# Ledger of designs, part 53: peptides against a protein of PDB entry 5A53

Target 1, 230 residues: chain A of PDB entry 5A53
Amino acid sequence: LVENVKQALFIPGQSCNKNLHDIMVDLSALKKPDMKRFNRKNDIHPFEDMSPLEFFSEKNDCSLMVLMTSSKKRKNNMTFIRTFGYKIYDMIELMVADNFKLLSDFKKLTFTVGLKPMFTFQGAAFDTHPVYKQIKSLFLDFFRGESTDLQDVAGLQHVISMTIQGDFQDGEPLPNVLFRVYKLKSYKSDQGGKRLPRIELVEIGPRLDFKIGRIHTPSPDMVTEAHKKP

## One batch from the design tools (peptide)

Design b1_p25_1_s1 (made by RFdiffusion4, then SolubleMPNN; from b1_p25_1 with S1M H3Y E7P F10Y F14Y Q21L)
Fold by OpenDDE base, seed 3:
Structure b1_p25_1_s1 (fold): chain B 230 residues (1-230), chain A 25 residues (1-25)
Amino acid sequence: as target 1 above (230 residues)
Amino acid sequence: MFYKITPNEYVPSYEEYYHELVLKS
């Protein structure tokens, strides 16, 4: 069964600023064509009331949402939301550090729409720690697109790299997640008559360092129901 | 289909976008 590509909705919150808007534009470009953006600010506080997000999920037929907000306590905050049956499945706040880079900071590149990114995850906690497991699951779900056959490796266009910034112990603050995007470039190496294709990774942006904020985890019942649908 | 990955290429800038929204509202 080919899983339908999940659609994403980007929502500027009431406190959305220029930086967040620019980040939203650049990040959402990676989700094309399976992306919608609202043009108006919406006063949504998902950790207080989830109903507006469930409403938008249903009305826009989007199972992925990103809410852009900023405050003194939660600067440059991207709340990633997933829904199941238009009900909130999980949420995570990822605050973008001030050292972010936009696509304008990199070389302009042309891409084929609809090609799946390859993912790389650096850090053992992506497989063991509940929060980082959720982040891994979220980003895979967000950008994976349609299930493509093995021939799609030949169509590999870009790589999304996610790195946990350092080691941590129990009870310590969770390290940031470093989000990087690379384009694959193939070069013919002229070394010694055997032209082996050399693949290089070129960073294309955006570059985002995510500080982890608040999390909403799914109920066990929702997990069970979400896994039952083929 | 090919598209360019460039900043704000597919949406108005924040300033333009919110300016248009405020003007149309």
Scores: peptide ipSAE 0.019, ipTM 0.466, DockQ to the pose 0.017; fails the geometry check
Fold by OpenDDE base, seed 2:
Structure b1_p25_1_s1 (fold): chain B 230 residues (1-230), chain A 25 residues (1-25)
Amino acid sequence: as target 1 above (230 residues)
Amino acid sequence: MFYKITPNEYVPSYEEYYHELVLKS
């Protein structure tokens, strides 16, 4: 079953700023062509009222949404939303730390749009802790692209790395998630007659450190429905 | 098809993008 590529909608909130705009542009570039952006600010407060997001999901046929807001309490906040049947499935606030790097901070590289990135997850909590499991699921869902059996190996050009920043114990604040994007560069090594392809990872950006904010988890019923293979 | 990753590629500047803020409530 080739799952249809999920479309993403990027929404500037009322408090969207230049930094968030730039981050939005750079992050959404990785989602092309399966991305839409609103060109106007929208006054949306998803943890207070989800109905506008459900409306936008349906109207734009986007099951993925990212709301860009910023406040003193939640600076550079990217709220990632997933819908199922145009109803809110889950939400998570990921606040971008001030040490972010944009694509302009890296060497410009050419890439093929639409190729599925490989993901790497560093940290056991991605498999055990419910919040990090949600993050893992979200980003896999967000950037998975078209799963073509043949493209997975031959078309690999990007690696998205997500790392939990350090160990944590129960009751401690959840460590940030370090988001990094690399391009695979193949070099023909002329060394020693056998041209062994050398693969190097080149960071291409953006570089984002995500602080975890508020979370909305799906109901058990929605989980069951969403996992029903058609 | 190869695309060049550039920041703000085919996107107006922040100032241009938000110059006419139509707040959709």
Scores: peptide ipSAE 0.023, ipTM 0.508, DockQ to the pose 0.017; fails the geometry check
Fold by OpenDDE base, seed 1:
Structure b1_p25_1_s1 (fold): chain B 230 residues (1-230), chain A 25 residues (1-25)
Amino acid sequence: as target 1 above (230 residues)
Amino acid sequence: MFYKITPNEYVPSYEEYYHELVLKS
């Protein structure tokens, strides 16, 4: 069963700025060809009224959305939204720290559009803590792409690394999630007469440190419905 | 070239679409 690749819609909010726009362009490039971007700003406040997002989900046939907003309280905020049946499933605010790097900050490397990235998650909380479990689920869902059995090994060009920045205890602020993108470079190493392929990871960007903001969790009923594989 | 630049698709804003729907109804 070729799982239909989930389509993403990137939405500039009313407060979207140049930095967020550039981040949006670079991040959305990783989702090509399965992405749409709005050119116009939209006044959407998802934690106040979700109806506009459900409308956009349905009208654009997108089950993934990213809203770009910025305020004094929530600077460089990327709200990631998932829908099921064009209804809001979950939402999470991920604020990009000021130390971000764009693709232009790295050595330009050609990559094939549409290849499935490999994911790596660093931090036990990705498997145990509800918020980080949601983040892991979201990003896997967002960038999973087409599952092509034959292209998985030969087409593995990208690695997306997500790292929880440090340890934390219950009741402490949640550490940032470090988002990094690498390209796999294969070198023929002539060491010792056996040409062992040497694989190097080269960072290609964007580099994003995500501060976790507000979260909307799905209702138990929606969880049950979404896990019902047809 | 790092990635292919694709044009953004134009979809009406929620407000624009809502106004059009309300005005046509």
Scores: peptide ipSAE 0.019, ipTM 0.457, DockQ to the pose 0.014
Fold by OpenDDE base, seed 4:
Structure b1_p25_1_s1 (fold): chain B 230 residues (1-230), chain A 25 residues (1-25)
Amino acid sequence: as target 1 above (230 residues)
Amino acid sequence: MFYKITPNEYVPSYEEYYHELVLKS
């Protein structure tokens, strides 16, 4: 069963600034062609009222949404939303740290639109801690693209790396998640007659350090409903 | 440092992932 590629909608909030806009453009470029962007700011507060997002999900046929907002408390905030049946399934705030890098900060490399990224996750908490499990699930869901049977290694163009920044104990603030994007470069090495292709990873951007904010988890009923669809 | 490129593990559909989470909890 070829699962339909999930479509993403990027929404500038009322407090969206230039930096967030630029981040939005660069991050959404990785989701092409399965991405829509609003050009106008929308006054949406998803943790107060989710109904506007559900409306946009349905009207745009997008099961993934990203709301761009900024405040003193939640600077450069990207709220990632997933819907099921056009109802809010889960939400997570990921605030971009000030040390971000845009695609323009890296060497311009050609990128083929629509190729599936490979993911790497660094940190045991991605498999054990509920918040990091949600983040892992979200980003896999966001960028996985079309399920092609042939994971043709030949078709692998880029790698998305996600790293938990440091160790933490229960009750401590959750470490940031470091988001990095690399392009695979193959070099023909003429070493000793065996043309072993040398593969090099080159960072292409964007570079984002995510601080974790508020989270909305699905109701048990929605979890059950989501599981009933084959 | 060779990052072990884990092949895109079949991420179960969000549906399958939560089913496993609920069954293992």
Scores: peptide ipSAE 0.007, ipTM 0.301, DockQ to the pose 0.035; fails the geometry check

Design b1_p25_1_s2 (made by RFdiffusion4, then SolubleMPNN; from b1_p25_1, 9 letters changed)
Fold by OpenDDE base, seed 4:
Structure b1_p25_1_s2 (fold): chain B 230 residues (1-230), chain A 25 residues (1-25)
Amino acid sequence: as target 1 above (230 residues)
Amino acid sequence: MFYRITPAEEVPSFEEYYHSLVLAS
């Protein structure tokens, strides 16, 4: 089964500011060419009414959406939305901490647009805790791109790393998720006449620390349908 | 277009690619 690459739609909310706009531009650059952006602000409140998002999903043929909003309670909020059959599958608010870094804050390295990222997830909760499982699923789905065989490594240039910031117990606030992007550099190391392959990772940005906000989860029936192979 | 939610197990990890990258270098 060959599935098409999921398309993402980035939507400035009514409260979108310059910082969020810049973050949107940089994050969406990692999704090129499979990305659309709205130029106008839209008054959307996903946790009050999801209908506008379903409309945009269908109209733009985008199964992924990101709404950019900011308030005192939810500063620098990126609401990530996935749809299945143009209906809301899940939503999660990820608020960007003030210590964010843009692509312009890093040394410009040559980057080929449209290459598939590799992924690393640090923290056991990504495999055990329902919220972090959703985050892992979301980012894999969002940035996976084209399906490639493990043998086709020629097109692999960057790594998306997600780390849970510290340990936590039940009933405690959920730790932030640290989003980092690295470029892979391959070197031939001459050690004792043997050339050993050496791989180095260089951070390229953006750098985002996500605070977890509100979540919408799919019904069990929708989960089953969304995972069915045709 | 039909878009399934991708199972996490279907996406190779960096560690899996790293082995292939080292062998290809």
Scores: peptide ipSAE 0.523, ipTM 0.911, DockQ to the pose 0.542
Fold by OpenDDE base, seed 3:
Formats: C-alpha cells, sequence, structure tokens
Structure b1_p25_1_s2 (fold): chain B 230 residues (1-230), chain A 25 residues (1-25)
C-alpha cells in the first residue's frame, strides 16, 4: 500500500502578528516541499465554525492545516487541524510561549529540503494519556513525509524531539510540550586505536514550548474509517 | 489523494534508527 505524503496549509488568522508569522515561516520550512502558506489573513474561528477549514482543505488538497491566531486569552496560538476525506478529523490548540527561538537564533547549517525526520518522544504520557497520544499522533502524521525502511539511513538528517515538561497528576493542568529540532552529525573518533562511531545532535531550531489549549476529537466511526486499509 | 491517519507503531523512533546509524558510520 502506497500512501500519498500529506500536504500542510498554513493560514494566518485575523489576529496573526509578526511573531506568529515568523514562527509560521520557520515551522513550515520543516514541512517543505509539502507545504502551502496563505499570504492574506483569514477570519476563521474553528471551534465556532469548522466549515471554512473543510473548504480550504478540499480546495488546496491539504489534509493538514495550521491556523495562526493571538488574543489575550490565547497568545501565539497555533491550531493544528487534520482532515480525513476533507472533513475535520481532529483539532488542537498549541500556544507558543514567549521564550521561543527562531531559526535565525541558531548557527546556520546546510540542510537538505525534503529529507525525512526522525522522532523522539520523552514522557510516558505520550503513550498513555489521551491528549498527549493525540499530540504524538499529530506530529508523526504532520512531519513523517515519505515512508522508508529502517535500512535507509542515508536519507536521515534531522530529529524532531518532543518532551512533556515534568510530571502531573489527574486533575492538574497539563504540562507544556517542548518542541526541539536537531541535526544529526556523524563523527569517526579515533580513541585508543579503535574507531568508534559517534553521533552528535546539534539544535537547529525552531525552539517552541507549547501550552495545550482546546481540543476537538473525532467520532469512533471517523477513527475507524481514517485507519482503514483499502 | 489516498491517506490514513498514521498509526504511531508504524513510525520507527530515533532510538530504533540509532543502531543502524552507528553501524553505517
Amino acid sequence: as target 1 above (230 residues)
Amino acid sequence: MFYRITPAEEVPSFEEYYHSLVLAS
């Protein structure tokens, strides 16, 4: 079974500002070439009316969307949307904390566009808690790119790392998710006459701390259909 | 366009690639 690479559409909302625009540019660069960006602001409120997003999904043939909005209550808000059959599957608000770093804040490294990322998830809740399971699923789906086997290591260049910021108990606010991107560097170290391969990870950006906001989850029927192999 | 929601178990982790990366280097 060969599946198409999912395309992402980045949408500036009416309240999109310079910081959100810069974050959008940097995050979308990781999704190239499978990415589109709108240049105009759109007045979209996905938790009030989802129909405009379904329209954009179909019109642009993008199953992934990110809406950039900002308010006093939801500052630097990135709403991640997935569709199935051009209908809303799920949504999650991820608000970027003020301590973010852009690509320009890191040392410029040569980067090949379109290479498949590797993923790391730190925190048991990514496998057990419904919200963090959704976040893990979202980012895997968003950045996976082309499917390759474990033997094709030549096409691997960077690592997307997501960490839950601390432990939490039931009823407590959900900790932030720390989003980090690293470039893989391979060295041959000559120590004591034995060449030991060494792998180093160098942070390349962007650096984003996500506060979790509102969530929309699919119906059980939509889950079944969205996972069905033809 | 044909796509599914990606099952997490179908995506190898960095840790799973690490051994292969070390052997290739």
Scores: peptide ipSAE 0.525, ipTM 0.910, DockQ to the pose 0.505
Fold by OpenDDE base, seed 2:
Parts: structure tokens; sequence; C-alpha cells
Structure b1_p25_1_s2 (fold): chain B 230 residues (1-230), chain A 25 residues (1-25)
């Protein structure tokens, strides 16, 4: 069974500002060619009414959506939405901290559009804590791209790194998730006849620290349906 | 469009790719 590459729709909310717009542009560049962006601001409040998002998902054939909003309480808020069958599967608010860096803040490196990222997750909670499991699932789903065989590893050019910022205990605020993007550089080291590839990671941006906000989780039935192999 | 939620186990980690690259060299 060949699964379609999930398409992402980036939606400026009514309160979208220049910073969020720039972040949107840079983050969506990593999703090219499998992304769409609205040019107009849309008054959407997903935690009040999800129906408009389901409508946009179906109308644009995008199972992934990102809503860009900003308020005093939720500054630089990126609401990530996934749909299944054009119904809301899950949502999570990820607020970008003020220390963000854009692609323009890094050395311009050649980037091939459409290449898949590799992923690395730092923090045990990505496998054990429900919120961080959702974040891991979300970003894997968001940036997975086309299914490729392991033989295409030579074509992989960048790494998405997500790190939980510090340890936490139950009842404590959830630490931020540090989003980093690296380009993989492979050097043939001619040292001593052993062709050991030397690999270097160079940060290419954007650099985003995500503060976790509100979450919507799917029903158990929806989880089952969304994971069914045909 | 046919899609499911991606199982995490179906996406190789960077570490897995790195090991594969090193072993294939």
Amino acid sequence: as target 1 above (230 residues)
Amino acid sequence: MFYRITPAEEVPSFEEYYHSLVLAS
C-alpha cells in the first residue's frame, strides 16, 4: 500500500504578526513541495470551534495544518493540527520563544527541495510521556515525506533535532522542546586507507524553542482507525 | 488521499541512518 505524502496547510490567524509570518515561511520551506500557505488572515479559534479547520482540511486536501496566532497569553503560537478523514485527530499549541532564529540568521547552504529529513529526539519523555509522545508523533508525521527505502540514505541532507529542555517531575510545567535543523555533511576521509565517512552536522535553521500550550487528543476509536493498515 | 498516522517505529532515526552509512562504507 502506497500512502500519500501528507500535505500541510499554513494558516495565518487574525493575530498573526511579522515574526510568526517569517517563522511560518521558514518552517514551511522544510515541507516543500508538500505545503500550502494562505495569504489572508483567517479568524479561527480551534479550541472553541474545530469545524472551520475540518472544512479547510477537506477543501485543500491537507491533513496537516498550522495556525499562526499571537496574544499576550499565547505569544507566537503555532497550533499544529492533524486530521484523519478530514476530521480533527489532534491539536497542540507550540509557542515560539523570543530567541528564535530564522534561516537568514544562518549561513546559506544549498538545500534540495523535497528531500526527507532524518530525525533525532533527545529526552526519554518522547517515548513515555503522552504530551511528548504526541509531539514526536506529530513531527514525524509532519516531515516524514515520501516513503523511501534505506538505500536512499545518501540522499538525506538534513536532520531535525528535537530536545526536551531539562528534566521535569509530575506536576511541574512541561519543559520546552528545542527544535533544531542541521545539514548533514559527509566527508570522505582518506586517512590511512579506511574510508570512514566523517559526518558533520551544521545548523541551518530555523531555530525554535517551543513552549507547550493547549492540547486536543483523539478518541480511542479514532486512534484505532487512524493506525489501521488497509 | 489515503494516509494513516505514522507509527514512530516506521521512521528510522538519525542514529540508525548514521550506523547504516558507517557500515556501508
Scores: peptide ipSAE 0.462, ipTM 0.884, DockQ to the pose 0.535
Fold by OpenDDE base, seed 1:
Structure b1_p25_1_s2 (fold): chain B 230 residues (1-230), chain A 25 residues (1-25)
Amino acid sequence: as target 1 above (230 residues)
Amino acid sequence: MFYRITPAEEVPSFEEYYHSLVLAS
C-alpha cells in the first residue's frame, strides 16, 4: 500500500506576529512541496473548539496542521495538530523560546527541496514518556515524506535532531525539546595516508527550543483506527 | 485521502542510515 505524503497546513492565528511568521516560513520550507500556508489570520482556539480545524483539514485535504499564535501566557506558540479521517487525532502546543535562529542566521547552503530528512532523537523519554512519545510520533509523521530504503542514501541530505533538554523526574516540569536541522557533508579525509569517507553534520536551521504546553490525546479507539492497515 | 499515523518503528533512524552513508561516501 503506497500511502500519499501527508500534507501540512500552516495557519496564522489572530495573534500571529512577525517572529512567528518567520518561524512558520522557515519550518514550512522543510515540508515543501507538501505544505500550504494561509495568508490571512484566522481566529482559531483549538482547545476550546476543534471544529474549525477539522473543517480546514477536510477543505484543504491536509492531515497535518500548525497553528501559529502568541500570547503573554503562550508566547510563540505552535500548535501541532494531526487529523485522521479529517477528525482531530491529537494536538500539542510547542512554544518557541526567544533564542530561536532562522535560516538566515546560518551560512547559506545549497540543498534540494523535497528530500526526506533523517531523524535522530536524544533522550530515553522519547521511547517511554507519553508526551515525548507523542512528540516523536508527531515529527516522524510530519516530516516522514516518502518511504526510503536504508540502501538508498543518494537522496538523503538532512537530519532533523530532537533532544530532550536535561533529565527530569516524575512530577517535574517537562524539559524543552531542542529542534535542530543539519545538512550532511561528505568528504574524503586523509588520515595516515588512507582516504576514509567522512560525514559531518552542519547546522542549517531553523533552531527551535520547544517548551511543551497543552496536549490533546486520541481515544484508544481512534488510536486503533488510525494505525489500521487497510 | 487515507492517511495512517506513522508507526515510529517503520521509520529508520539516522544511526541506522549512518553505516550506509559512510559506505556510499
Scores: peptide ipSAE 0.524, ipTM 0.916, DockQ to the pose 0.511; fails the geometry check

Design b1_p25_1_s3 (made by RFdiffusion4, then SolubleMPNN; from b1_p25_1, 8 letters changed)
Fold by OpenDDE base, seed 4:
Structure b1_p25_1_s3 (fold): chain B 230 residues (1-230), chain A 25 residues (1-25)
Amino acid sequence: as target 1 above (230 residues)
Amino acid sequence: MFYKITEAEEVPSYEEYYHRLVLES
């Protein structure tokens, strides 16, 4: 089944700053061509009223949204939203730490637009803890692109790595998620006979450390409906 | 001018959500 690629909408909130704008530009570049961006700030508070986001989801035919806001309590906050049938399915706040790096901080490497990235997840909690399961599911939905049956290994150019920053116990604050993007470089080894291509991973950015904020989870009914669609 | 994101009182904090999930599991 070729699932249609989910479209993403990036929305600057009223409190969006230059850093968040730059992060938005760089992160959305990885989602090309399947992304839209608003140029104007919108006064949206999704945890108070979700109706504006549902409206934008429907009007832009986007099942993925990212709202950029910043405050003293929630600095560099990227709220990731998924919709199902243009209704809010889930939301999660991911605050970008101040140590972020933009694409301009790395060596400029050309990449082909629209190639499916490979994902790596480091941390057992991505498979066991509900919040990290949601993050894993979200980022897979966000960047997975078309499900081609043929993993064209030849077409693999990018690796997105997500790492949980350290161990934690129940009731402790959730560790940050380290988001890293790498390009695969193949070098022809001219050594003596078996041309095993040397593959190197080169970080290309952006580099984002996400602090987890507020979460909205789907109702059991919405989960059931979302799983019925093949 | 840092806009205060008003906490909607009705959205459970991660801590509250986690406590519910751990207690219901």
Scores: peptide ipSAE 0.008, ipTM 0.321, DockQ to the pose 0.020
Fold by OpenDDE base, seed 3:
Structure b1_p25_1_s3 (fold): chain B 230 residues (1-230), chain A 25 residues (1-25)
Amino acid sequence: as target 1 above (230 residues)
Amino acid sequence: MFYKITEAEEVPSYEEYYHRLVLES
């Protein structure tokens, strides 16, 4: 089944700052062409009232949204929202650490827009812990693009790497998720008779370390409905 | 065709959509 590419809407919140704006621009660039952005700030508080986001989901035909807000308690906060039938499915706050790098901090590499990235997930908790499972699911949904069965290696341009920053025990704060983006670069090795193509990963940005914030989980009914669609 | 990362189309804010809905209703 070729799943339709999910569209994303990036929304500056009222407290959106320059850094968040720049991060929004760079992260949204990875979602092109399946992305929309608002230029105006919107006073949205998704954990208090979800109705504005549901409205935006419907009016923009976007099942993915990212709200950009910043406060003393939640600095550089990206709230990722998914909708199902234009109703809120789940939400997660991911706060960008101050050590972020923008695309401008890396060597500009030309890439084709619309190619499906490969994902790598480092950390067992991505498969076992409910929060990290949600993060994994979210980012796969966010950047999956068109599911072409042909994993033609020739079409692979990007690798998105997500790493849990260290081990943790029950009751400990959840480690950050390290978000990295790489471009695959093929080199012809001219060493002797067997030209083995060497593939290297070159970081292209953005580089984001996500601190996990508040989470909204889907209702059991919504989970059941979401799984019924083939 | 190498698409330059052109600026994404900016869509109207919530207030703009809300005002349109209220005016069209």
Scores: peptide ipSAE 0.025, ipTM 0.525, DockQ to the pose 0.015; fails the geometry check
Fold by OpenDDE base, seed 1:
Structure b1_p25_1_s3 (fold): chain B 230 residues (1-230), chain A 25 residues (1-25)
Amino acid sequence: as target 1 above (230 residues)
Amino acid sequence: MFYKITEAEEVPSYEEYYHRLVLES
């Protein structure tokens, strides 16, 4: 079953600023061609009323949404939303730290659109802590793209790296998640007469440090329904 | 409040996006 690639909708909120817009453009480029973007600002407050997002999910046939908002309390906030049957499944606020870098800050590298990125996750909490499990699940789901059977290593051009910034104990604030994007460059290195392909990772951007904000978790019933393989 | 579905403009191809990024930067 070729699962239809999940479509993403990027929504500028009423408080969307230039920086968030630029971040949105760069991040959404990684989701091409399976991405839609609104040009107009929409007054949406997902933790107060989710109904507008459900409406947009249905009307745009997008099961993934990203709402771009910024306030004094939640600066550069990207709310990632997943829907199931056009109903809200989960939500998470990820606030981009001010040290972000855009694609323009890196050496321009040509890459093919639509290639499935590889993912790397650094930090045990991605497998144990519920919030980081949700983040891992979200990003894997968001960027999974078409399951091409051809794991042609030659087709693996991009690596998305997600790192938990440091250790934490129970009750401590959750460390940021460091989002990095790399392009794989293959060099023929003539080291010692054996042409061993050397693979180098070159950062291509964007570079985003995500501060974790508010979370909405799915109801047990929705989890059960969403995991039902058709 | 009728949220007008703004027609999602076709996201320009990556080539067009790169060209715009290169040209607008």
Scores: peptide ipSAE 0.010, ipTM 0.362, DockQ to the pose 0.027; fails the geometry check
Fold by OpenDDE base, seed 2:
Structure b1_p25_1_s3 (fold): chain B 230 residues (1-230), chain A 25 residues (1-25)
Amino acid sequence: as target 1 above (230 residues)
Amino acid sequence: MFYKITEAEEVPSYEEYYHRLVLES
């Protein structure tokens, strides 16, 4: 089954600032062409009222949304929202740490728009801990694009690396997720007869360290509906 | 209602969710 590419909508919140805007631009560039952005700020508080997001999901035919807000408590906050049938499925706040790097901070490398990134996840919690499982699922959904069986390796241009920043125990604050983007660069090694293709990973940005904020999970009913085998 | 994902609930992948719902629709 070729899953339709999920469209993403980037929404500046009322408190969106320049840094968030720049981050939004850079992150959304990786989602092109399957991305829309609002130019106007919207006064949306998704953890208080989700109805505006459901409306935008439906009106823009976007099952992925990112709300850009910033406050003293939640600085550089990217709320990632997924919808199903234009209803909120889940939400997660990911706050970008101040040490972020934009694409402009890296050497510009030409990339083809629409090529799917390969993902790498570092940290056992991505497979065991519910929050990190949600993050893993979210980012896979966000960037997976059109499943082309054969083209995934041949069209591999980008690697998105997500790393849990350190070990943690139960009851401790959840470590940040380190988001890194690399371009695969093939070098023809001219050294000695057999040109073994050398593949190098070059960081291209953006570089984002995500602090985990508030989470909305699907209701048990939505999960049950999701699990209802016909 | 903010459900804290309790440790025991496997968050189904949206893909699994979508596949189930699309295949079940």
Scores: peptide ipSAE 0.012, ipTM 0.292, DockQ to the pose 0.043; fails the geometry check

